# Peptides against a protein of PDB entry 3WG5, part 262

Target 1, 218 residues: chain A of PDB entry 3WG5
Amino acid sequence: LAKNIVYVAQIKGQITSYTYDQFDRYITIAEQDNAEAIIIELDTPGGRADAMMNIVQRIQQSKIPVIIYVYPPGASAASAGTYIALGSHLIAMAPGTSIGACRPILGYSQNGSIIEAPPKITNYFIAYIKSLAQESGRNATIAEEFITKDLSLTPEEALKYGVIEVVARDINELLKKSNGMKTKIPVNGRYVTLNFTNVEVRYLAPSFKDKLISYITD
Target 2, 218 residues: chain A of PDB entry 3WG5 as posed
Amino acid sequence: LAKNIVYVAQIKGQITSYTYDQFDRYITIAEQDNAEAIIIELDTPGGRADAMMNIVQRIQQSKIPVIIYVYPPGASAASAGTYIALGSHLIAMAPGTSIGACRPILGYSQNGSIIEAPPAITNYFIAYIKSLAQESGRNATIAEEFITKDLSLTPEEALKYGVIEVVARDINELLKKSNGMKTKIPVNGRYVTLNFTNVEVRYLAPSFKDKLISYITD

## One batch from the design tools (peptide; made by RFdiffusion4, then SolubleMPNN)

Design b2_p26_3_s4 (from b2_p26_3, 13 letters changed)
Fold by OpenDDE base, seed 5:
Structure b2_p26_3_s4 (fold): chain B 218 residues (1-218), chain C 218 residues (1-218), chain A 26 residues (1-26)
Amino acid sequence: as target 1 above (218 residues)
Amino acid sequence: as target 1 above (218 residues)
Amino acid sequence: RPPAVELEVLGNRSKEAIERHKKIHD
């Protein structure tokens, strides 16, 4: 009996146009192989809003379930990472990780202080993040508070409040806990029940381009 | 009967990318020799948040238990050091040491005053430090108060409140008291019971590079 | 297109800032 395939890939660092290319490449590979899912191990402090929105669209256009896994311990789905997670088919977090802090900013001043976004931009992202939460059946009030209160959550809090679906220490525990769960958003117009029984796990390595940019952004 | 090995190394000063390299080197040596554990004698006033998070990840990825030991007397696991400790497999403190004071800042102004971090950053680190505490079965309320109240604790207080596991005067007392304890986080997905019966203690010296940078930063 | 907005908590400057604060409070 042909084993179902689950891909695992990593995205680390700032969300940029290059991060979009990584998501697109990883998802495309998994789509081509008709994988049961792809798990993206995400560790990001945030990044560009434009790139984030494109990534969310790419995830939502996926022909397969895309699981955002905040991993390893010490990682974050911060800011842009939270939006990406909320736009995905399933969110998991490892213990020792965080999610939230979604307030938009215009950048940093010369003294390193945050340049706050004007109310118009803040309100746009409040509406956007609430929409992602509502679409996925996740806590839209908390999603708003990720901006308005600059809230960040532990995995246990995020699970408790209905922001995420799984707390798992590793890929094996994630597969075990998420087996039989329905996707939080549709795949090709249908909610999919995940089947992680007898799966083959395949790890995707970064491309040469991916490695080069990771080195520049570190 | 081959003696179990325990490595001991020292990390002193500010947490930087160079400190990450030290942690990585020390842990790698101990992993290669299949040590029972490595004890890191830590004395830090804090440092870079990025380096701290990378160090936490490196500890959590360790194939062997990493014990953070705030040593000698007069040392601190201050700020970044507290996060590192909370991310480790076991925390010990010597009498006359301290832990805590974890409030993030943006830096120092020209007059030497602290530039406070915006709520976004503060809340991010609250979630992060609570997550580390929760993962390790340590006091998450106190971990939060290390930020919100700028709390610092003595070894006896930290033990009493369930922040740390051991108070010990020296390496021998540490080994004696921690023998038979379970790691507070998994090693290769499993909680390990420490076995310090009939161990050989090996001290790791700083590399030439380690010595050079320590000399510049002191 | 949304304006060039940063959604970053721990930008390099924020990290540096956190580092400096940790040095003062410790």
Scores: peptide ipSAE 0.083, ipTM 0.326, DockQ to the pose 0.096; fails the geometry check
Fold by OpenDDE base, seed 1:
Structure b2_p26_3_s4 (fold): chain B 218 residues (1-218), chain C 218 residues (1-218), chain A 26 residues (1-26)
Amino acid sequence: as target 1 above (218 residues)
Amino acid sequence: as target 1 above (218 residues)
Amino acid sequence: RPPAVELEVLGNRSKEAIERHKKIHD
């Protein structure tokens, strides 16, 4: 029996237009091979709202389930990362990770202080994050509080409050726990039951371009 | 004190690209005058899905609250009309109206029989109608059943089940009951509290073009 | 009025959803 393929790729760092290109590339590869799913190991402090919205759209347009996995321990799905997670087909977190802190800002001043977003922008993102939570059957009240209270949650809290679906230590535990779950949003207009029985895990490496930008931001 | 303006316009018949033009025109007029809201008196048996989705988009992009009011008694927000309602800032129904029956079809055969939509299309619209319900804080389970059970509801049932916000006999009762309510989706990125104290009601008449199409479709 | 950027983003998403819908019906 030909093994179903599950792809795994890492996205780390600030969310930019380049991060969108990474999501698009990884999901496209997994779509072309008719993979059962792609797992995106996400570690981000946040980033650009425009890039985030494009990434959410690309995930929602995916022909295959996109699982956002906040990994490894010490990683975060902060700010833009939380929106991306809430827009995805399934959220998992490793122990020792965090999610939340979604308050929009305009940027940082020359002195490193936050330039606050006007209430209009803040309210836009409140509506947006609530919509993502509601569409996915996740806790929209907590999603709003990620902005209004700048709240961050542990994996256990996020699971308990219905923000995420799985707490898993590694890819094997993630596949085991998410096996038989329905995607929280539709794939090609249908809620898909994940079948992670007899799967082959394939890791996608960063492109040369992906590696080069990692060196510029660090 | 200058009275706040509330516009009222009627949209009746099948949902088409021309119906989109009517929505766009009416909302644009009310936006230009910074109206407190526009109330669309809706009576439709349904229509084209593409036109419906464009109308939902136009409502969601409105600079002012768009209230869908299923009116007069005997009117329906059937099929496409239900999607439009669920995509709006507030839903009201008059007694003796109906909402629901949202199962997508490809059309009617020459013998008048329904051409069924394939499961892929049906599942797309299930996901779509659920998203509209969830984003607006309305009953997504009932919204799904509008398709899966081809369910239709009375105003009283729709209110009870959290599909709509108001049952009102006329515009005056609608304004009174919806006064102080928050919009169920954001207007310009914010949930707006409706202020219908000391309002002037202005009726928008159909254009010459609007009247002409009514004569072609009857 | 929302910044034009917010309206455009909402508008673009809705347009894309409509385009995706058209591709499913085609």
Scores: peptide ipSAE 0.024, ipTM 0.211, DockQ to the pose 0.071; fails the geometry check
Fold by OpenDDE base, seed 3:
Structure b2_p26_3_s4 (fold): chain B 218 residues (1-218), chain C 218 residues (1-218), chain A 26 residues (1-26)
Amino acid sequence: as target 1 above (218 residues)
Amino acid sequence: as target 1 above (218 residues)
Amino acid sequence: RPPAVELEVLGNRSKEAIERHKKIHD
């Protein structure tokens, strides 16, 4: 019986153009193999808005379901990571992780203080994040509050408020709980029912380039 | 039965004089082939006001219907993109996109802060955007608020408030929903009923020049 | 020339500047 494949990859650190390249590479591999899904183990403090938007677009253009899994415990889908998650086909979180804190900024001053984004930019991202939530049938009010209140949630709160779909301790529990769920956004224009029965889990290793850049940015 | 043709092209990125050249090229191709319409898949954060005004003029001078489609999910018709959309024969948005944030600026300071436009310029663009909305039978109050409040809307909000005509997930749904609609502005002095029955969809690829500039500006 | 009027939210300069705060979990 031909085993369905689920790919698992890790994306960690600041969201940059290089993070886009990682998402693109990982999703492309899974697409080429007609995988049932790819699970991205995400741990990010946030990053660049442009890179984030490109990543969301790449996910939404995926020919296969892209599951964002905030993992391991202690990880976050902070700021840009929340947008990426809200743009995905399914969101899972491990216990002890967090999501939210999405207010855009213009950077940090020399003293480390936040340079506030002007209302034009803030309002743009409010509309953007609400749109992502609405499209995915997730809580748009909370999505807005991720910006307006700099709200951060636990997995249990995020699940309760309809921001995420799954709380799972590990990949096996994630696959078990998400089996039979419909994607929250379409894949090739159709909502897909996930089939994680009789799957082979394949881990994608970081490329040499991925390792090198991680080493430089850490 | 001779198939009616609908052209689809993509315009992405900052609105510049080069973006005008893209619009002009794409519309000209569709005009030459007597296409039923051209759909421009638009994803823009905004850009230059001069280029925007030229693009609006080029659209309004089109011999065929020009449909602005904010696509894919995650895309925006931000700022200049909103004006372009309001100047078009029909506006569609994909779920997960946004429109608005139209306040003019003089640019960005070195610290990324917005340099505000003087009231004279702001008032000019208020009048301009209201005129575009009124001419197209779209919500002029909201059009003004895109400037005065830096308002950004989801597709659902934009549809609800009469800013746009269609929410569509893809080109096929767009064609289906817009079939039989009248253009919101005239084509050659006449309001046209769109006929997307038995159409051939033709995608226009970016020129080599388009690809090169995209590569340099990314 | 007076600076060209810009109608953008996320210009290249702004895109470069638009960051998201790191949740200092420490």
Scores: peptide ipSAE 0.027, ipTM 0.288, DockQ to the pose 0.087
Fold by OpenDDE base, seed 4:
Structure b2_p26_3_s4 (fold): chain B 218 residues (1-218), chain C 218 residues (1-218), chain A 26 residues (1-26)
Amino acid sequence: as target 1 above (218 residues)
Amino acid sequence: as target 1 above (218 residues)
Amino acid sequence: RPPAVELEVLGNRSKEAIERHKKIHD
């Protein structure tokens, strides 16, 4: 029996192998406690595609529902964040957030200009993002346009186009609106109906490691 | 009996979870073929500390010697690259390369300024880099100074100070100079004497995934 | 668990070491 526990954790900043470790830690804690779900408050401008793919895989292997919540107002699930969201069991957005802008790049030049990805790479990620959308029953056409048109959407647009499932101002509204929804992808091979009736909300603090979003970078 | 095979692969760019996947793939191929060693031609300005730590762990778990070769001329094993090198079985550098500058940062501000890591983080990485140096019988004082003084060394300096084992212009010179050397850390619990007598050099191409160093970043 | 840190990407400092090497060997 799942405990009537919902975990909430924050992931903020660039998507990297550290972000993977954060997802893995947070999801593992929630799995161990047999939580009803974990909500990841996501605010990311994007990051590494490989880290993103590993995060998506970790979410898909989760023993509990993983809800991506683009929060707080002013946050984004940009680029890699959109892929992560599309790979999750439920997507929510707060008013004043954004999702999209998923075009792959090779990086930034020394002058700060974008190094464009070759067509083969772009096409790979088009296929990948469409697969995530299709598997989750989300709008695959818009998912492609996140790349091909560098499209970014408001929560209202994303909801309207069937990219996301919930618009919510806070965790309480999210729990209320998502209660009784089915996960958009399976949990342990089955679509789970979320039960947020009489749940305890537990906030996970970033580990000291998680707070050490340290760049050993110049 | 190890085949008289030496694999050579390139890892270039920022250290990330993608870089981990590259290391894992390359080392796995070389392990499966019972190679005498794998040489990783490394050119990195640095990257993620967590990815770096995972890479170090993957190298330390390798069933074969992993040689980090800072190559070609003009390349660096900067920041995260230095940690990876110090975690490897043998370090080589080409003339005109650099190693060091290992100070952890939290990232870059919007104006491009470095966000300094708090002392607790810096001290953690000092302890970590010193541990890597000590475990490999390399200069732990210089390893600390890579952080505390943001020290960068030439190949000649790094060799002189006992940070690296080989200076070599190319793969053939590297094989010649490193032949008969013992690994600086164990392979399968033992220090291995490298045998590059009559070896076949096999170049590993980056996988399509490896070529997809795609930033899905804004 | 060690902190997830991004390690400094030496734009200018690795260049300085490389430039110093060039000055010594050129």
Scores: peptide ipSAE 0.028, ipTM 0.311, DockQ to the pose 0.057; fails the geometry check

Design b2_p26_4_s1 (from b2_p26_4, 11 letters changed)
Fold by OpenDDE base, seed 5:
Parts: C-alpha cells; sequence; structure tokens
Structure b2_p26_4_s1 (fold): chain B 218 residues (1-218), chain C 218 residues (1-218), chain A 26 residues (1-26)
C-alpha cells in the first residue's frame, strides 16, 4: 500500500562521493517505505562532476519522485547542484536562494584563481546540462547559459524562465504548490502526478558517518 | 645556509583537495628549512583531476626538489598518482609497486561500473600527461599508453622505458642511487644536481586533521 | 592482481566556489 509519507532530508556542502552515498541512502529509505516522494533540501556551492553524474543517475533510477528544494533562504544550487536539480523530478527554491553558475573548472590554482577547463570539457558539460534540461522539459537555453555566461538566477527568474517548477517558503508551501504537478521526468518509466493530500512529513537525519565527514570537510 | 636535510612524508589514499593541502604543507615545511629535497612516499589508486593538477603545479613551483617515491612494496601511483609523479623532480619506485592506469573516468555507476569519459576529455588528459612527460624528459609514448591502453608498469619496466629514474628498496637506497642525479624539471628555473652526501633524514607526520580525514575516507 | 582502473575525476564548480569548496574530500 502506498504510504502517504513524504521524506525530507538535508544535503549541504560540496558534492562528493560522500554526497552520493547520502543521496543513495536517503532515496533507498524512502523507496523501502514506498513514500509518495522524497524532498532533498539542497545547499551546495558545487563539487565533483563524477559524484554529480552518479547522483543524477541515482535520481533517474529512483522508484519514487525526488524533489530538489534549494533551502533555506541564502542557500544555493550552484554548479553541480544545478545539474542535480535539472536531473530531478521537481525543482523548488525558497526566496533568497540561487541556482546556476555551472561553468566547469579544473579547480583552483595555488593563489586561489580558477584553472579553466579546456573548451572540449566545457562543451561536454554544455551538451550534458542541455540534455538534462531537455529530458525534463526545462529551459535548455538557460541551462546552457548557466555555463556559457556563468549565469545565476533568483527563484523568481528561474520560475519565470521555466528552469524550476516551484517557489516555496517552506515544506508546507512546497507540498501545497506541488500537489497535482506531474514529475518532470519519469518514475519507473511513467510520469507521476504528485499527490500530497493528507501526507505525513518524515525527516531523515544524517548518519553518524555523515555528521563526522561534514564536521571535517566544512 | 643549506641544511643537509631531506624530508620524508607519506601520502596515502585518494587524491583529493585534502591531498593537495598535505602536499602544500609538507613542501612548505621543507622549503622553510631549506631542505635538499623532500621525498613523498606515495600510495594512491587515483582521485580528482583538479587536486592532481594543483598538486602538479605546487610541485613545479617548489623551491626545493620534490621526489615522488612509490612505497612501500604493494603501493601504487595509479592514475592521478602517475600524473603527480610525472610532474615531479624525480620518480622512484620500490620493488613490487606499480605505476600507470591513467585513463580518465567520469566516475562509477551505482553498480560499481566505470562511467567512461568522453573522447574529448580523454584526449585532453592525453595531451596533458604527454606534456608532463616531455617537460620532464620522460617517455611521452608510454605516458600516452597509460591512458590509451590503460597500461600499468612494474618498477623495472618503468625504469627500462624511461618513465622513472630510480628503483629503490628503501629511503637509504633511494638517497644513494639518486645522489648526483639532476632533477628532471627545474627548481627555481634551474636544474638541480641532488646532493645526498651526509644528509639528515627527517620524517614529517600527518597533522591531526590529516589523520582524522584519512580515518573517515579510507 | 586485479589492476585497479585508474580514475581521473573532473569537477564541476561554479566560479564563485571557494578553493576550499572546490576540493572534494573523498
Amino acid sequence: as target 1 above (218 residues)
Amino acid sequence: as target 1 above (218 residues)
Amino acid sequence: PVRKAGRVEIEVLGAGASKEQAYNPF
């Protein structure tokens, strides 16, 4: 029986292999309980491309809808976070958050300056981010400009330009606004209409390992 | 006054930002003491390209010779470790170690399979690894084959093919064999002849932070 | 010995990301 449960978990910081493990764990728990959806509260400046691509793939293989929620106010889905959002079943943003700035880099020099990615790498990620946008029925032109212009958007702009689906102040407003929306990508090969009528909200805490890594890497 | 000091430090595990911080810290300490060289005992399966490129740049900017020593027996300078070695002033390997397997990947899928890098990325790293080999007067053809054939070499093969400079069982044999060798790249714009006559060997320990991260990431 | 396939991992980082933020701890 479908349990009228929505899971909420937080992912904060850089996108790493450990972030992949967090996504996998959180989604797996929600899948096991046959949740209506999982909401991931995301705040990230970016991170590793490999971890990002794995997370996108994990979301796309989810048995339940995965909603990326850029939260709280002041949070960002920058760089890798934007790719993850574009690979998800629904994107929401809180007021005062941002999305974009997706230019790939080879890292930072000793003096803290960016080591630019070669055009070949940049073009690969342009194609990749555009594919995510196209597959999810989101604005692929803006997705490209997140790289080519290093563009960042407000929630209102992102909604206006068809990059995201919801602007919401909190989980309750998110559930209310997203109720009856179709997922932007399939779940188990089918588009799902979200049903958040009479749902239990259940929060997932980070594991002890999660907390320890965050403490060291923050 | 040049102190007749050689520093030795260990770097083990994946190449990360934290590995860059370790390299930077270790080299900085050795620079401050005007050491004759620093030997980095390296054992890595690979890691991040950005961290790797930063480490290479940090080595190239070192005020003292940086010797990469693949140690102990059973260790590897795989993938990113090979790039780091090729970017260094001298490469040594212990018997029973390996070097190579430099094919770039986009990471691992959920099932643990490799996500292949697109040809554009692979070709970038081919050009990069060949440049490191050429600049250091090492075998650029084999450096390319570390990617194109995913080639791995024994110490004896790597020496034979002109990839590395020394096969040594321990630090004492390394110092003995490398004494009088020129660095394969410049130090402060000049090639340095290594002088390990009457040197003090000083070991650098990982910081508390280093140990804590290793404990969590291993 | 199962040759551990080497990996070179690429990062996707925003221009506003700090150097410290760019370096993923594994």
Scores: peptide ipSAE 0.044, ipTM 0.527, DockQ to the pose 0.547; fails the geometry check
Fold by OpenDDE base, seed 1:
Structure b2_p26_4_s1 (fold): chain B 218 residues (1-218), chain C 218 residues (1-218), chain A 26 residues (1-26)
Amino acid sequence: as target 1 above (218 residues)
Amino acid sequence: as target 1 above (218 residues)
Amino acid sequence: PVRKAGRVEIEVLGAGASKEQAYNPF
């Protein structure tokens, strides 16, 4: 019986052009093996809008369901991470994680104060994040407030408000709870019902390059 | 006779939040000493739009004229560097330098291909770069083409088309040629006529932190 | 490091990003 394979990979740290490459690599491996899904354990404070938008597009072009799992406890899908999650086929969060804080900033001044984005940029990202939420049938009002109020949510709040689909302590609970769920966005133009019955979980290790970059960027 | 002081500082590499801090530090030193101007020797392939916009704003808020000098020969004011230049009180280029190539990109894919920015972002930066050109009385059509055609110009072309004000081989020639020029944008709400008669040139060294970051980012 | 070619990169940092993280060249 061809085992239903679920891949699990970890992406941690800032969202950069290199993070896009990691997403692309991990999704490609899972696509090649016709996996039932890939779960990306995500822990990010945010990063580049450009890389984020590319990651969202790569997820939307995936031949398989991509599940964003904000993990482990203490992790965040902050800023760019929220957009990535909202662009994914399913969002899960572990207890003690967070999502939100999506206000675009131009960076930090010498004194460490936030340099605000111009209203035009802010409005662009409001429209973008609302689009992601609406397309996925998630709470677009809260998605906007992730920017306008710099709102952050707990997993329980995010679930309650219809931002995410699953709160799970670990991969096994995630698979159990998400089994039979439909993807929030299409896979190859169709909403897919996840089948996590009798799955083999395969962990993708970071490449040597991934480890090196993480070491340099930390 | 209070010597007219002109500061010279170098900013090289990618435009980041740290580059904003460098600009702010250098301009602040020159402001505190009531310098006649600061010349920033700029060599950049580009970088972050956010940091770039902050740098432009910091230049526009300067109490003294900020001259962007694309230097040395072989240097570029590419992408973000072009915006910074267009936001400055005067642009100079050394022979053998370049300016332009301002098309916003979302980054690079694994194969090194450019990931295009969404049209909305591209259009935002078109409007922004045209505004900078128009406000400074520089060629807004060429400024737009820096994005729409990914146009790059030589110093001679940039001068000819009214993008820049000076072509100069070195600081001494720059000071000589720009002496008596009006700033292209206001300083404290007024266009200033540059007085480089009997100036003392003071070089600002990179901080230890600046050197370390440059070393890490190279 | 690969000299990143001329590009305008847009950053979206949340308030949760540290200044040190913002200065990360990567």
Scores: peptide ipSAE 0.062, ipTM 0.517, DockQ to the pose 0.473; fails the geometry check
Fold by OpenDDE base, seed 2:
Structure b2_p26_4_s1 (fold): chain B 218 residues (1-218), chain C 218 residues (1-218), chain A 26 residues (1-26)
Amino acid sequence: as target 1 above (218 residues)
Amino acid sequence: as target 1 above (218 residues)
Amino acid sequence: PVRKAGRVEIEVLGAGASKEQAYNPF
């Protein structure tokens, strides 16, 4: 039975294999404790496609609902962060955050310019991001435009266009607004109605390794 | 005027943005001292495409010859390392090293399997690696096969097939064998004849940051 | 340095590369 526990963890910075390890660890802890859900406070400019795809898969394999919360104000779920969000059970954003800008790139040149991905890569990720949106019942047209137009949205726009489910200023407002919502993707093959009535919020801290990596990569 | 100085630096581990910073720093130091060349002792299993492309560009923009030396024995210039080598002024390998296995991947799945790159990505990197080989007068057919067949070569095979220029056991043998060779790509628009007569060898150490990153990523 | 531009980055890795190597932070 799910306990009336909600885990909250932070993932900040670039999406890498270490970010996957963070997601895996956090979700595993919450699964082991039979939590009602885990909320991942996400602030990312993007990162690696492989880590992103693995994170999406890990979320989809979760035995509990995984809520991506773009937080705090000023944060973003940019690029890879948008894919991760679209692959999750529920997306929330704080005021002053952003989502989108999902065009795949090979990276950044020495002068700081973008090394463009070939059209063929772009098309692969268009298909992929559209699949995530469709599977989650979110706006697949906007998901495509996150790539084709390099579109970024405010929380209010993302909510209006059916990209996200919640705009919330803090964890308490998030829990309040998402209470009674159905997950946008199934948990163990079933859409779950979130029950955040009388929940204990448990905060997970980054591991020592996570802190060290963040310090080096930021 | 170029001084009779050859710099030697080590780059080990995955190709990342930090690896680019290492290349940039090492080459810049050698450029500032008007070195005859810099030798990069390379041992890499591969890494990021963006960092790889930036490193290739940085090498091609070098004001001095950049020699990639796959070293020590047991090391490899795998995947991204092969691209970097093919983008350099001269490639050397120590006995017991390898070069190749250049198939692009999106990364590794949760179970450890490779996430295959779509054919379109593979074709992009086929074109790219062939361009590097052609620009350097190296074997473009083998360069393609590094991707299409996931081919890896020994130093002797790589030399025989015209992928590399030198097989050398150590820095002294490398200097001896490469003395009088022309760079495979131009330096400031000119092919340079390497002059390793009466040279001082200066070893560059990894920065504190480089050591810390290596410790975390290895 | 956290790259400010939100982009999905592609890797070039050989079949023999380890899992840990694929995911190194940039």
Scores: peptide ipSAE 0.041, ipTM 0.489, DockQ to the pose 0.688; fails the geometry check
Fold by OpenDDE base, seed 3:
Structure b2_p26_4_s1 (fold): chain B 218 residues (1-218), chain C 218 residues (1-218), chain A 26 residues (1-26)
Amino acid sequence: as target 1 above (218 residues)
Amino acid sequence: as target 1 above (218 residues)
Amino acid sequence: PVRKAGRVEIEVLGAGASKEQAYNPF
């Protein structure tokens, strides 16, 4: 029996238009091969709102399930990463990772202090993050508190509060635990039941451009 | 008589946190040398709101006059570049350049269409751009129309409407025409009269990092 | 590099910005 393919790719660093290109490339490869799913190992401190919204839209337009996996230990889905996760078909976190801290900011002042977003912007992103949570059947109250309280959660808390679906130490545990789960949002208009019983794991390497950008941005 | 120093530096491409670092580095060098002014040759299609606001704040905190010069011919101070210019001590444009097109967007969709900013965000940036224009004694009506009409102006139009102060073909003409002009905003709490009668022009080169980023982004 | 704090950053781009420019993280 031909093994179903699960792709795994890494996206690390700030959420930018290059990060969008990475998501698009990775998802497109997995779509072309009719993969059972793609797992994106995500480690981000946050980034750009536009890139984030585009990534969310790209995930929602995916022909296959996109699993966001906050990995490895010490990684985070901070700020923009939380929005991306909440927009995805399934969220997993490794032990020792974090999610949240979604308060929109206009940036950093010269002294390194945060330039606060005006209430109008903050309220827009509150509505947006709550919509993502509601559409995915995740905790919209906590999603709002990621902004209003700048809340960050452990994997165990995030699971407990219904923000995420899986806590897993590695890809093998993730595949095992997510096997038989329904996607939290539709894939091509339908909720899909994940089947990871007989899968081949294929790792997608960063492009040369991806490596170069990572080297410059880290 | 020791010649007063005027620094000239180039900032090209998208407005990002790296662009902020460039502005900060260039202005800091010029401040340390007690330069009469720094001229930033600006060519930008726009970029990030946060980086833009930080750059504006950095310019306003400058210990020396910062002149934004839209240069060379074919260059633009588009979108974020217009805000930066309006936040500066003096704006110059070369013939064949443009300024404006300041409508905020949330980004591009997968199909390449613009994701419109919600009215709340648009209104915030209208208020912000108008404040920059008012504080600098520039045309606040046109500043608003850079957003509401996505207006772009030629150098001659921008000068005529009181958006900019100088049209100049090169640095020498800029220095000549701006000599004796008052800054449009204070420097260290005082409006400064520019003195370019006996100046040494020093060009600041991009750092290796700046060149590498440009190579990746272009 | 100063870890840019987890933030949602808004872009200010003109309507004339190309799709390619929007996807340029720089």
Scores: peptide ipSAE 0.080, ipTM 0.569, DockQ to the pose 0.659; fails the geometry check

